# Designs tried in a protein design run: peptides against a protein of PDB entry 4Z5W. Part 15

Target 1, 305 residues: chain A of PDB entry 4Z5W
Amino acid sequence: IPDVFLELNKLWYFSAQSNLFNGEMPRSLSNSRSISLLSLRNNTLSGQIYLNCSAMTNLTSLDLASNSFSGSIPSNLPNCLRLKTINFAKIKFIAQIPESFKNFQSLTSLSFSNSSIQNISSALEILQHCQNLKTLVLTLNFQKEELPSVPSLQFKNLKVLIIASCQLRGTVPQWLSNSPSLQLLDLSWNQLSGTIPPWLGSLNSLFYLDLSNNTFIGEIPHSLTSLQSLVSKENAVEEPSPDFPFFKKKNTNAGGLQYNQPSSFPPMIDLSYNSLNGSIWPEFGDLRQLHVLNLKNNNLSGNIP

## One batch from the design tools (peptide; aimed at target 1 N87 A164)

Design b1_p12_1_s1 (made by RFdiffusion4, then SolubleMPNN; from b1_p12_1, 4 letters changed)
Fold by OpenDDE base, seed 3:
Structure b1_p12_1_s1 (fold): chain B 305 residues (1-305), chain A 12 residues (1-12)
Amino acid sequence: as target 1 above (305 residues)
Amino acid sequence: SPPPGYIDSVPE
C-alpha cells in the first residue's frame, strides 16, 4: 500500500479488504488523524502492527483480520480513545492479551479468532475490565487450556460470547451468570464437561445457545424451556452490531454462512453431540420464537413430546 | 451427519 495517507487529510473510511496487498502498513496510515474506519482484512500485510494512537484520534474501527502480521499485540491500542471495534482474527500473534487492555474503555467488539492467543485465564481477567465490551470472539485459540470458572470474572455488558473450537476443558463457567445481557453464546467444539447449569435459563436475553460437540452429561436443564427471549418477542433490542461479520462454519465443502449481525442468527438451542441423558422436556414447546432445536447425538431417552 | 458448525469472525 503506498505511503500517501498524509495528503488524505479528509479520509474517514479506508477499505482495501480482499486484495493482494503485501508489505507493511504505510506509516502515513498509522498516523492518520482523519481516519475513523480502517479495514485491511484478507490481504498479505506483514510486519508488526503499529498505530500511533496519539495521532489516530478519530479511529473507531480497525479490521486487520486475515493478514500475515507478526510480533506482539499492540499494547498501545487502549490509547486510541475512540477505538470501539477490533478484528484481529487469523493473525498469528502467538501471544497473550496485553495487560494494557484492562484500560480499554472504548472497546465494544473484539475478535482474536484463530490468532494463536494463549492463556485464556489472563485474557478473561484482562478483558473483564473492558466495561463497554459487548462482543468477544476468541474461537480457535487457547488450544487445550482450561476455561476458567472463577466466579469473580464479570462481563456485565457482554452480549455475544464466542469461544468455539478451542478444545477447552472445564465446565460452563458460573461467571457467565454475571452477564444478564448475554444474547449469543457459542462454546461449541470444546472438551467442556459436567452438567449444563440451570442458571443458563435465567439469561433472559439469550436467544442463541450452542454447546454442541462437547462432553456434557446429565439431563437438559428444565430452565432452558423458560428462556424468556425464546418465549416472547419483546426483547428484540436493536443493538449496535460489531463492524465485522460472523461466519457459521459447517463441516461441509460449502462455505460458511455469513451473518452481518448477531440478530441475523436464527434463535437456536444446539446441545447436539454430547452425552446428555433423560427426556426431552415437553415445555420446549413453549419456546415459540425458537427456530432450531438440535439435540441429536446424545443419550436422550423416553418419548419425543 | 457432519458435526455441528461453530461461529467465527473469518470465513476460512
Scores: peptide ipSAE 0.540, ipTM 0.912, DockQ to the pose 0.879
OpenDDE base, seeds 1, 2, 4, 5: peptide ipSAE 0.510, 0.532, 0.522, 0.537; ipTM 0.894, 0.907, 0.905, 0.911; seed 2 fails the geometry check

Design b1_p12_1_s2 (made by RFdiffusion4, then SolubleMPNN; from b1_p12_1, 5 letters changed)
Fold by OpenDDE base, seed 2:
Structure b1_p12_1_s2 (fold): chain B 305 residues (1-305), chain A 12 residues (1-12)
Amino acid sequence: as target 1 above (305 residues)
Amino acid sequence: SPPPGYLDSVPE
């Protein structure tokens, strides 16, 4: 990418996604006063990520995902006082989340998916201080770590939590009960164990639950048949979605389905590929908004209602 | 059948 962004003093949006750009990010771009949305996703950009947050006073969205950047996570990003959305997926940091992210009050949406992030306990302890954090994607990190169950963790405004395919150990963490606005939870493809907790059915906004491909045991909590978002046609208020799309990866070599908004996901309960026992509750019939109920590959018995 | 897919912020 040429170093011409100093001349582009009115540039508000720069999207150069899915190109063949290589080398470092231009220094003039890292100092742009005008830019609000920067997307360089799916290129071959390299070097250290550096943003002059004192200059980049209009920066609201940053998508650098799927690039060959190296080095540390930029600890100064919280100084970008308008920065709301960050997609750093598929950037191989091999790092912990910086302690400075405790101060990241502008942050609303964060992805570090497949970024070799380490120490999930520290990551969650830091990110709980991001009071405006609504979307958190941490898929393909923290390999074989334990998902912390510390009840003091508080993500009060969290709407979307995706921590899939981490081989995480532990149980469904009780601190999620402190997230009453949670709409989408994906903890699939882990090594989570224990029972599915009944308090999940108290998450009245939860319309998408994926706990598939874990080691859960016991019965399906009857409280899941009373998920208010799946019983009633609440008009999901279209809240501003992250500036990055979501992808449902399929185990087939077929590309993931793209979803531009969390509201575009079909209402779903996926508990498949566990060790759940007992019956399928007839009261799943009360979930009139449910599009997908996936209970396959469990130890369920009795009649199909 | 293979287990269901998972969510990500990237297609690959």
Scores: peptide ipSAE 0.529, ipTM 0.914, DockQ to the pose 0.880
OpenDDE base, seeds 1, 3, 4, 5: peptide ipSAE 0.516, 0.522, 0.507, 0.515; ipTM 0.911, 0.910, 0.904, 0.909

Design b1_p12_1_s3 (made by RFdiffusion4, then SolubleMPNN; from b1_p12_1, 6 letters changed)
Fold by OpenDDE base, seed 3:
Structure b1_p12_1_s3 (fold): chain B 305 residues (1-305), chain A 12 residues (1-12)
Amino acid sequence: as target 1 above (305 residues)
Amino acid sequence: SPPPGFLDSIPE
C-alpha cells in the first residue's frame, strides 16, 4: 500500500479487503488523523502492527484480520480513545492479551479468532475490565486450556460470546450468569463437561445457544423452556452490531455462511453431540420464536413431545 | 452427519 495517506486529510473510511497487498502498513496510514474506519482484512500485510493512537484520534474501527502480521499485540491500542471495534482474527500473534487492555473503555467488539492467543484465564481477567465490551470472539485459541469458572469474572454488558473450537476443558462458567444481556453464546466444539446449568434459562435475552460437540451430561435444564427471548417477540433492540461479520463454519475447511449481524442468526438451541440424558421437555413447544432445536446425537430417551 | 458448525469472525 503506498504511503500517501498524509495528503488524504479527509479520508474517513478506507477499505481494501480481499486484495493482494503485501509489506507493512504505510506509516502515513498509522498516523492518519481523519480515518475512522480502517479495514485491511484478507491481505498479505506483514511486520509489526503499529498505530499512533495520539494521531489517530478518529479511529473507531480496525479490521486487520487474515494478514501476515508478526510480533506482539499492540499494547497502546487502549490509547485510541474512540476505537470500538477490533478484528484481529487469523493473525498469528502467539501471545497473551496485553495488560493495558484493562483500560480499553472504548472497546465494544473484539475478535482474536484463530490468532494463537494463549492463557484464557489472563485474557478473561483483563477483558472483564472493558466495561463497554459487547462482542467477544475468541474461537480457535487457547488450545486444551481450562475455561475459568471463577465467579468473580464479570462481563456486565456482554451480548455475544463466542469461544468455539478451542478444545477447552471445564464446565459452563458460572460467571456468565453475571451477563444478563447475553444474546448469543457459542461454546461449541470444546471439551466442556458437567451438566448444563439451570441459570442459563434465566438469560432473558439469550436467543442463540450453541453448546454442541462437548461432553455435557445429565438432563436438559427445564429452565431452557422458559428462555424469554424465545417465548415472546420482544422488540429486537437494534443493537450496534460489530463492524465485522460472523461466519458459521460447518468444518474448518468449508467456507462459512456469513451473518452480518447477531440479529440475523436464527433463534437456536443446539445441544447436539453431547451425552445428555432424560426426556425432551414438552414445554419446548412454548418457545414460539425458536427456529432450530438440535438435540441429535445424545442419550435422550422417552417420548418425543 | 458431521457435527454442527461453530461461529467465527472469519470465513476460512
Scores: peptide ipSAE 0.545, ipTM 0.922, DockQ to the pose 0.889
OpenDDE base, seeds 1, 2, 4, 5: peptide ipSAE 0.536, 0.543, 0.528, 0.540; ipTM 0.921, 0.921, 0.918, 0.922

Design b1_p12_1_s4 (made by RFdiffusion4, then SolubleMPNN; from b1_p12_1, 7 letters changed)
Fold by OpenDDE base, seed 2:
Structure b1_p12_1_s4 (fold): chain B 305 residues (1-305), chain A 12 residues (1-12)
Amino acid sequence: as target 1 above (305 residues)
Amino acid sequence: EPPPGFLDSVPE
C-alpha cells in the first residue's frame, strides 16, 4: 500500500480487504486524522501494528484480520478514544491481552479469533472492564486452558460471546448469568463438562445457543423451553452490529457461511455431540421462534415429542 | 457425521 494517506485528508473509509497487499501498513495511514473505518482484512501485510492514536482521532473501526503482522498487540489502542470495533482475527500474536485494555471504554466489538492469544483468565479479567463491550470473539485461542468460572466476572452489556474451538476445560461459567443482554452464545468445540446450568434459560434475549461438541452430562435443563426470545417474537432492537461479519464454519477446514448481523443467525439451540441424557422436553414445542433444535449424538432417551 | 461447526469472525 503506498504511503499517500497524508494527502488523503478527507478519507473517512478505506477498505482494501481481500487483496494482495504486502509489506508494512503505510505510516501516513497510521497517522491519518480523517479515517474512521479501516479494513485491510485478508492481505499479506507484515511488520508490527502501530497506530498513532493521538493522530487517528476519528478511528472507529479497525479490521486487520488475516494478515501476517508480527509483534505485540498494540497496547496504546485504548488511547484511540473513538475506536469501537477491532478485528484482529488470524494475526499470530502469541500474546496475552494487554493490561491497558482495562481502560478501553470505547470498545464495543472485539475479535482475536485464531490469534494465538494466551491466558483466558487474564483476558476475561481485563476485558470485563470494557463496560461497552457487546461482542467478544475469542475462537481458536487458549488451547486446552480452563475457562474461568469466577462469579465476580461481569460482562454486563455483552450480547455476543463466541469462544469456540479452544479445547477449553471447565464448566459453563456462572459469570455469564451476569450478562442478561446475551443474545448469542457459542462455546462449541471445547472440552467443557458438567451439567448445562438451568440459569441459561433465564437469559431472556438468548436466541442462539451453541454448546455442541463438548462433554456435557445430565439432562437438558427444562428452563431452556422457557427462553423468552424463542417463545415470543420480540422486536430485536437493531443495534449497530460489529463492522466485521461472522462466519459459521462447518468444520475447522471449511469456509464459513457469512452472517453480517447477529440477527441473521437462525434462532437455534445446539446441544449436539455431548453426553446428555434424559428426555426431550415436549415444551420445546413452545419455542415458536426456534428454527434449529439440534440434540443429535447424545444419550437421550424416551419418546420424541 | 462431523459435529456442527462453530462461529468465527473470519471465513477461514
Scores: peptide ipSAE 0.573, ipTM 0.933, DockQ to the pose 0.865
OpenDDE base, seeds 1, 3, 4, 5: peptide ipSAE 0.557, 0.533, 0.519, 0.525; ipTM 0.930, 0.924, 0.920, 0.922

Design b1_p12_2 (made by RFdiffusion4)
Pose (drawn by RFdiffusion4):
Structure b1_p12_2 (pose): chain A 291 residues (1-233, 242-249, 256-305), chain P 12 residues (1-12)
Amino acid sequence: IPDVFLELNKLWYFSAQSNLFNGEMPRSLSNSRSISLLSLRNNTLSGQIYLNCSAMTNLTSLDLASNSFSGSIPSNLPNCLRLKTINFAKIKFIAQIPESFKNFQSLTSLSFSNSSIQNISSALEILQHCQNLKTLVLTLNFQKEELPSVPSLQFKNLKVLIIASCQLRGTVPQWLSNSPSLQLLDLSWNQLSGTIPPWLGSLNSLFYLDLSNNTFIGEIPHSLTSLQSLVSKPDFPFFKKGLQYNQPSSFPPMIDLSYNSLNGSIWPEFGDLRQLHVLNLKNNNLSGNIP
Amino acid sequence: SLPPSGFITTFS
């Protein structure tokens, strides 16, 4: 990508995604005062990611995903004070999230999916302090680590939480109850154990729950039949493992408890869930009748 | 046998 971005001082939108571009991002792009939307995803771009946050005061959305970059996660990123969305997926950082991210108050959407992020314990202790974070994707990282149960964790405004295919040990942590506005929860494809917490049924905005492919035991909590959003009625897309979904509401309401060790019966009160599109209880130890 | 359920990510 040519180094001509000093000359293009009115450029607020640049999208070069899904091409064959390689090499580093030109430094002038890293200094662009006018750039707002930048999408370079799905190229062969490489090197240490450098962004001058004193210079890029209009930067609002950054998508460098699926590229050949290496080095660390830039620690100066919280200083890009208008930056609201970062898609850093499929960049092999082999690194932890910098502590400075606790100061990233403009951040509303973050994806480190399949990015070789280590230490979910430190990563979540840091990111809980980003007060405006509404969506977090940590899928395919933290391999075989433990999902922290530390009760001090609070993600207050969190709408979307996705940490799948990390083979995480531990239980569904209770501190998730500190995210009362949670819409979409995906903990699938992990090693999670214990029982399914009844408080999940207390999440009034939750419409999509994927607990599939874990080691969960015990009963289906009765509270799931009283889930409010299941009973009654921005750009950074998601892919399901790939089928594209543009926003969280693009996912039909779902309960997927499949591929666990759950026991007991199916509650008749599930009939109360009139807005439920998908109910997947396959590959469990469930017994009794079908209501 | 039935295939396992899927998971969500942000790449294709």

Design b1_p12_2_s1 (made by RFdiffusion4, then SolubleMPNN; from b1_p12_2 with S5P I8L S12E)
Fold by OpenDDE base, seed 3:
Structure b1_p12_2_s1 (fold): chain B 305 residues (1-305), chain A 12 residues (1-12)
Amino acid sequence: as target 1 above (305 residues)
Amino acid sequence: SLPPPGFLTTFE
C-alpha cells in the first residue's frame, strides 16, 4: 500500500479487504486524522501493528483480521478515544490481552477469533471493565483452559458472546446471568460439563443459543420454553451491529456462511452433540419465533411433541 | 433445511 494518505485529508472510509496487499501498514495511514473506518481484512500485511492514536482522532472502526502481523497487541489502542470496533481475528499474537484495555471505554465490539490469545481468566477480568462492550468474540483461543465461573465477573451490557472451539473446561458460568441484554451465546465445540442452568431461560433477549458439541448432562431446562425473544416478535431494536461480519464455520479451514449482522442469524437453540436426557418439552411449541431446534445426538427419550 | 453445523468466527 503506497504512503500517500497525507494527501487524502478527506478520506473517511478506506476498505481494501480481500486483496493481495503485502508489506507494512503505511506510516501516513497510521497517522491519518480523517479516517473513521479502516478495513484491511484478508491481506498479507506484516510487521508490528502501530496506530498513532493522538493523530487518528476520528478512528471508530479497525478491521485488520486475517493478516500476517507480528509482535504484541498494541497497548495504546485505548488512547484512540473514538475507537469502537476492533477485528483482530486470525492475527497470531501469542499473547495475553493488555492491562491497558481496562480503560477502553469507547470499545463496543472486539474480536480476537483464532489470534492465539492466552489466559482467559485475565482476559475476562480485564474486559469486564469495558462498560460499553456489547460484542465479544474469543473463538479458537485459550486452548484447554478452564472457563472462569467467578461470580464477580460482570458484563452488564453484553449482547453477543462467542467463545467457541477453545476446548474449554468448566460449566456454563454463573456470571452470565448478570448479562440481561444477551442476545447471542455461542459456547459450542468446547469441553463444558454439568447441567444446562435454568437461569438461561431468564435471558429475555436471548434468541440464539449454541451449546452444541460439549459434555452437558441432565434434562433440558424447562425455562428454555419461556425465552421471551422466541415467544413474541418484540421489535429487536436495530442496535448498531459490529462493523465486521460473522462466519459460521464447520472447521477452521472450511469457508463459512457469512452473516453481516447478529440480527441476520436465524433464531436458534442448538443443544446437539451432548449427553442430555429426559423428554422434549411440549412447551417448545410456544416458541413461535424459533427457526432451528437442534437436539440431535443426545440421550433424549419419550414422545416427540 | 437446518443450517450447516459449526461455530461462529469473524474470519473467512
Scores: peptide ipSAE 0.560, ipTM 0.890, DockQ to the pose 0.501
OpenDDE base, seeds 1, 2, 4, 5: peptide ipSAE 0.559, 0.559, 0.555, 0.554; ipTM 0.890, 0.891, 0.894, 0.887

Design b1_p12_2_s2 (made by RFdiffusion4, then SolubleMPNN; from b1_p12_2 with S5P S12E)
Fold by OpenDDE base, seed 3:
Structure b1_p12_2_s2 (fold): chain B 305 residues (1-305), chain A 12 residues (1-12)
Amino acid sequence: as target 1 above (305 residues)
Amino acid sequence: SLPPPGFITTFE
């Protein structure tokens, strides 16, 4: 990418995604006063990520996903006072989340999907201080770690939590009951155990639940038949979606189906590939907004309602 | 059509 962004003093949006750009990010781009939205996703950019946050006063969105960047996660990003959305997916940091992210009050959406992030306990302890954090994607990190169940963790404004395919141990964490605005929960492809907690049915905004491919036991909580978002079409206020798309992937190498917004996911309960027992509740018939109920590969018995 | 089985990410 040429170093010509100083002349582009009116440039508000720069999207150069899905090209063959290589080398480092231009210094003029890292110092741009005008840029609000920067997307360089799916290129071959290299070197260390550096952003001059004192110059980049208009930066609101950053998508650098699927590049060959090296080094540490930029600890100065919280100094970008308008930066709301960050996609660092598939960048191989091999690092912990910086402690400076405790001060990241502008942050609304963060993805580190498949970024070789380590220490989930430290990550969640840091990120709980981000009071405006609504979307958190941590898929394909923290391999074989334990999902912390510490009740002191609080994500009061969290709407989307995706921590899939981490081989995480532990149980569904009680601290998620303190996230009443949660709309989408994906904890699939882990080693989570215990029972599915009844308090999940109290999450009135939860329209998408994926607990598939775990080791859950016991009965399906009857409270899941009373999920308010699946009973009635409440006007899902079109909340500002993350400035990055989601992809539902079969594996790391396959092409995914693209979803531009969390609201584009069909209303779903997926409890497949567990060790759940008991009956299917007839009251699942009350979930008039439910598009997908997946209970396959469990130990369920009785009549299908 | 039902979405394909899999996990959610933010990379292609």
Scores: peptide ipSAE 0.592, ipTM 0.888, DockQ to the pose 0.456
OpenDDE base, seeds 1, 2, 4, 5: peptide ipSAE 0.586, 0.588, 0.591, 0.591; ipTM 0.890, 0.888, 0.884, 0.886

Design b1_p12_2_s3 (made by RFdiffusion4, then SolubleMPNN; from b1_p12_2, 4 letters changed)
Fold by OpenDDE base, seed 1:
Structure b1_p12_2_s3 (fold): chain B 305 residues (1-305), chain A 12 residues (1-12)
Amino acid sequence: as target 1 above (305 residues)
Amino acid sequence: SLPPPGYLTTFE
């Protein structure tokens, strides 16, 4: 990418995604006073990620996903006082979340999906201080770690939590009951055990639940038949989507399905590939907004209602 | 058989 961004003093949006750009990010770009939205996703950019937050006073969205960046996570990002959305997916950091992220009050959406992030306990302890954090994606990190169940963890404004394919141990953490605005939960492809907790059915905004491919036991909580977002249309709070798309991987060589907004996900309960027993509750028929109920590959018995 | 991957990510 050429080092010409000093001349582009009116540039508000720069999207150069899905190209063949290589080398480092230009110094004039990392010092741009005008840029609000920056997307360099799916390139071959390399070197250390550096942004001059004192210069980049208009920066609101940053997508650097699927690049060849190396080194540390930029600890100075909390100094970018307007920065709301960060996508660092598929950047191999081999690092912990910086302690400075405790001060990241502008942060609303964060993805480190497949970024070789380590220490989930430290990551969640840090990120709980981000009072405006609504979307958190940590898929394909923390390999074989334990999902912390510390009740003091609080994500009051969390709407989207995705921590899939980490081989995480532990149980569904009770601290999620402190997130009453949760709309989407994906904890699939882990080694989570125990029972599915009944308090999940009290999350009145939860329309997408994926607990598939874990080691859950016991019955399906009857409280899941009372998920208010799946009973009635009225509670679909259209909140601002993160500035990055989501992808659902499928086992087909076809590219993952792209979803531009969390609201574009079909309302779903996926409990497949567990060790759940008991019956399918007839009251799942009350979930008039439910599009996908996936209960396959369990130990369920009785009648299908 | 392993289930098909169905988990969410933010990369292609």
Scores: peptide ipSAE 0.528, ipTM 0.899, DockQ to the pose 0.704
OpenDDE base, seeds 2, 3, 4, 5: peptide ipSAE 0.527, 0.516, 0.508, 0.515; ipTM 0.894, 0.887, 0.889, 0.893

Design b1_p12_2_s4 (made by RFdiffusion4, then SolubleMPNN; from b1_p12_2, 4 letters changed)
Fold by OpenDDE base, seed 1:
Structure b1_p12_2_s4 (fold): chain B 305 residues (1-305), chain A 12 residues (1-12)
Amino acid sequence: as target 1 above (305 residues)
Amino acid sequence: SLPPPGYITTYE
């Protein structure tokens, strides 16, 4: 990318995604006073990620996903006082979340999907201080760590939580009961155990639940048949989506289905590939907004209602 | 057989 952004003093939006750009980010881009939306996703950019937050006073969205950046996560990003959305997916950091992210009050949406992030306990302890955090994607990190169940963890404004394919141990954490605005929960492809907690059915905005491919036991909690967002249409709060798309992959090597917004996911309960027992509750018929109920590969018995 | 990976990501 050429170092010409100093002349582009009116540049508000720069999207150069899905190209063949290599080398480092231009210094003039890292110092742009005008830029609000920056997307360089799916390139071959390299070196250390550096942004001059004192210069980049208009920066609101940053998508650097699927690049060859190296080194540390930029600890100075909380100084970008208008920065709301960050996509750092598929950047191999091999790092922990910086402690400075405790001060990241502008942050609303964060993805580190497949970024070799380590120490989930520290990551969640830090990110709980981000009072405006609504979307958190941590898929393909924290390999074989334990999902912390510390009741002091609080994500009051969290709407989208995705921590899939981490081989995480532990149980469904009780601290999620403190997230009453949760709309989408994906904890699939882990080694989570215990029972599915009944308080999940109290999450009145939860329209998408994926607990598939874990080691859950016991019955399906009856409270899932009373999820208000799946009974009635009235509670679909269309809030501003993250400035980055989501991808649901059916195979590691296949192109994922693109979802531009969390609301574009079909209303779903996926409990497949567990060790759940008991019956399918007839009251699942009350979930008139439910598009997908996936209960395959469990130990369920009785009649199909 | 392992289920097909059905996880959500933010990369293509």
Scores: peptide ipSAE 0.570, ipTM 0.893, DockQ to the pose 0.701
OpenDDE base, seeds 2, 3, 4, 5: peptide ipSAE 0.544, 0.063, 0.562, 0.062; ipTM 0.883, 0.729, 0.883, 0.725; seed 5 fails the geometry check

Design b1_p12_3 (made by RFdiffusion4)
Pose (drawn by RFdiffusion4):
Structure b1_p12_3 (pose): chain A 291 residues (1-233, 242-249, 256-305), chain P 12 residues (1-12)
Amino acid sequence: IPDVFLELNKLWYFSAQSNLFNGEMPRSLSNSRSISLLSLRNNTLSGQIYLNCSAMTNLTSLDLASNSFSGSIPSNLPNCLRLKTINFAKIKFIAQIPESFKNFQSLTSLSFSNSSIQNISSALEILQHCQNLKTLVLTLNFQKEELPSVPSLQFKNLKVLIIASCQLRGTVPQWLSNSPSLQLLDLSWNQLSGTIPPWLGSLNSLFYLDLSNNTFIGEIPHSLTSLQSLVSKPDFPFFKKGLQYNQPSSFPPMIDLSYNSLNGSIWPEFGDLRQLHVLNLKNNNLSGNIP
Amino acid sequence: PPPSGFIDSAPD
């Protein structure tokens, strides 16, 4: 990508995604005062990611995903004070999230999916301090690590939480109850154990719950039949494993408890869930009748 | 049956 961005001082939108571009991002792009939306995803771009946050005061959305970059996660990113969305997926950082991210108050959406992020314990202790974070994708990182149960964790405005295919040990942590506005929860494809917490049925905005492919035991909590959003009625897309979904509401309401060790019966009160589109209880130890 | 899927932010 040519180094001509000092000359293009009115450029607020630049999208070069899904091409064959290689090499580093030109430094002038890293200094662009006017750039607001930048999408370079799905190229062969490489090197240490450098962004001058004193210079890029209009940067609001950054998508460098699925590229050949290496080095660390830039620690100066919280200083890009208008940056609201970062898609850093499929960049092999082999690193932890910098502590400075606790100060990233403009951030509303973050994806480190399949990015070789280590230490989920530290990563979550940091990111809980980003008060406007509404969506977090940590899928395919933290391999075989433990999902922290530390009760001090609070993600208050969190709407979307996805940490799948990390083979995480531990249980569904109670501190998730500190995210009362949670819409979409995906903990699938992990090593999670214990029972399914009844408090999940207390999440009034939750419409999509993927607990599939874990080691969960015990009963289906009765509270799931009283889930409010299942009973009654911005750009950074998601892929399901790939089928694209543009926003969290693009996912039909779902309960997927499949590929666990769950026991007991199916509650008749599930009939109360009139807005439920998908119910997947396959590959469990469930017994009794079908209501 | 095949296992259930999971959500990601990037295509294959």

Design b1_p12_3_s1 (made by RFdiffusion4, then SolubleMPNN; from b1_p12_3, 5 letters changed)
Fold by OpenDDE base, seed 2:
Structure b1_p12_3_s1 (fold): chain B 305 residues (1-305), chain A 12 residues (1-12)
Amino acid sequence: as target 1 above (305 residues)
Amino acid sequence: SPPPGFITTVPD
């Protein structure tokens, strides 16, 4: 990318995604006063990520995903006082979340999906201080760590939590009950154990639950038949979505389906590929908004209602 | 194993 951004003093949006850009980010770009949205996703950019937050006073969105950046996570990002959305997916950091992120009050949406992030306990302890954090994606990190169950963890404004494919041990953490605005939960492809907790059915905004491919045991909690968002059509106020899309693979050979907003996901309960037993509750019929109920590959018995 | 059906913020 040419080092010409000093002259582009009116540039508000820069998208150069899905190109063949290599080398480092231009120094003039890292010092741009005008840029609000920066997307360099899916390139071959390298070196250390550096942004001059004192210069980049208009920066609201940063997508650097799928690049060859190295080194530490930029600890100065909380100094970008308007920065709301960050996509750092597929950047191989091999790092912990910086302690400075506890001060990241502008942060609303964060993805580190497949970024070699380590220490989930420290990550969650830090990120709980981000009072405006609504979307957190940590998929493909924390390999074989334990999902912390510390009840003091509080993500009060969290709407989207995705911590899939981490081989995480532990149980569904009680601290998620402190997130009453949770709409989408994906904890699939882990080694989570125990029972599915009944308090999940108290998350009235939860329309998408993926607990598939874990080691859960016991019955399906009957409280899942009373998920309010699946019983009644809530006028989900479309909150400002992340400036990055979500992707879900349906088949091994298909590209991931793109979902521009969490509301674009079909209302779903996926409990497949566990060790759940007991019956399918007839009251799943009350979930009039439910599009997908996936209970396959369990130890369920009795009649199909 | 099930097909990968987890959510990411990248297509691949």
Scores: peptide ipSAE 0.525, ipTM 0.912, DockQ to the pose 0.700
OpenDDE base, seeds 1, 3, 4, 5: peptide ipSAE 0.513, 0.517, 0.505, 0.480; ipTM 0.893, 0.905, 0.891, 0.879

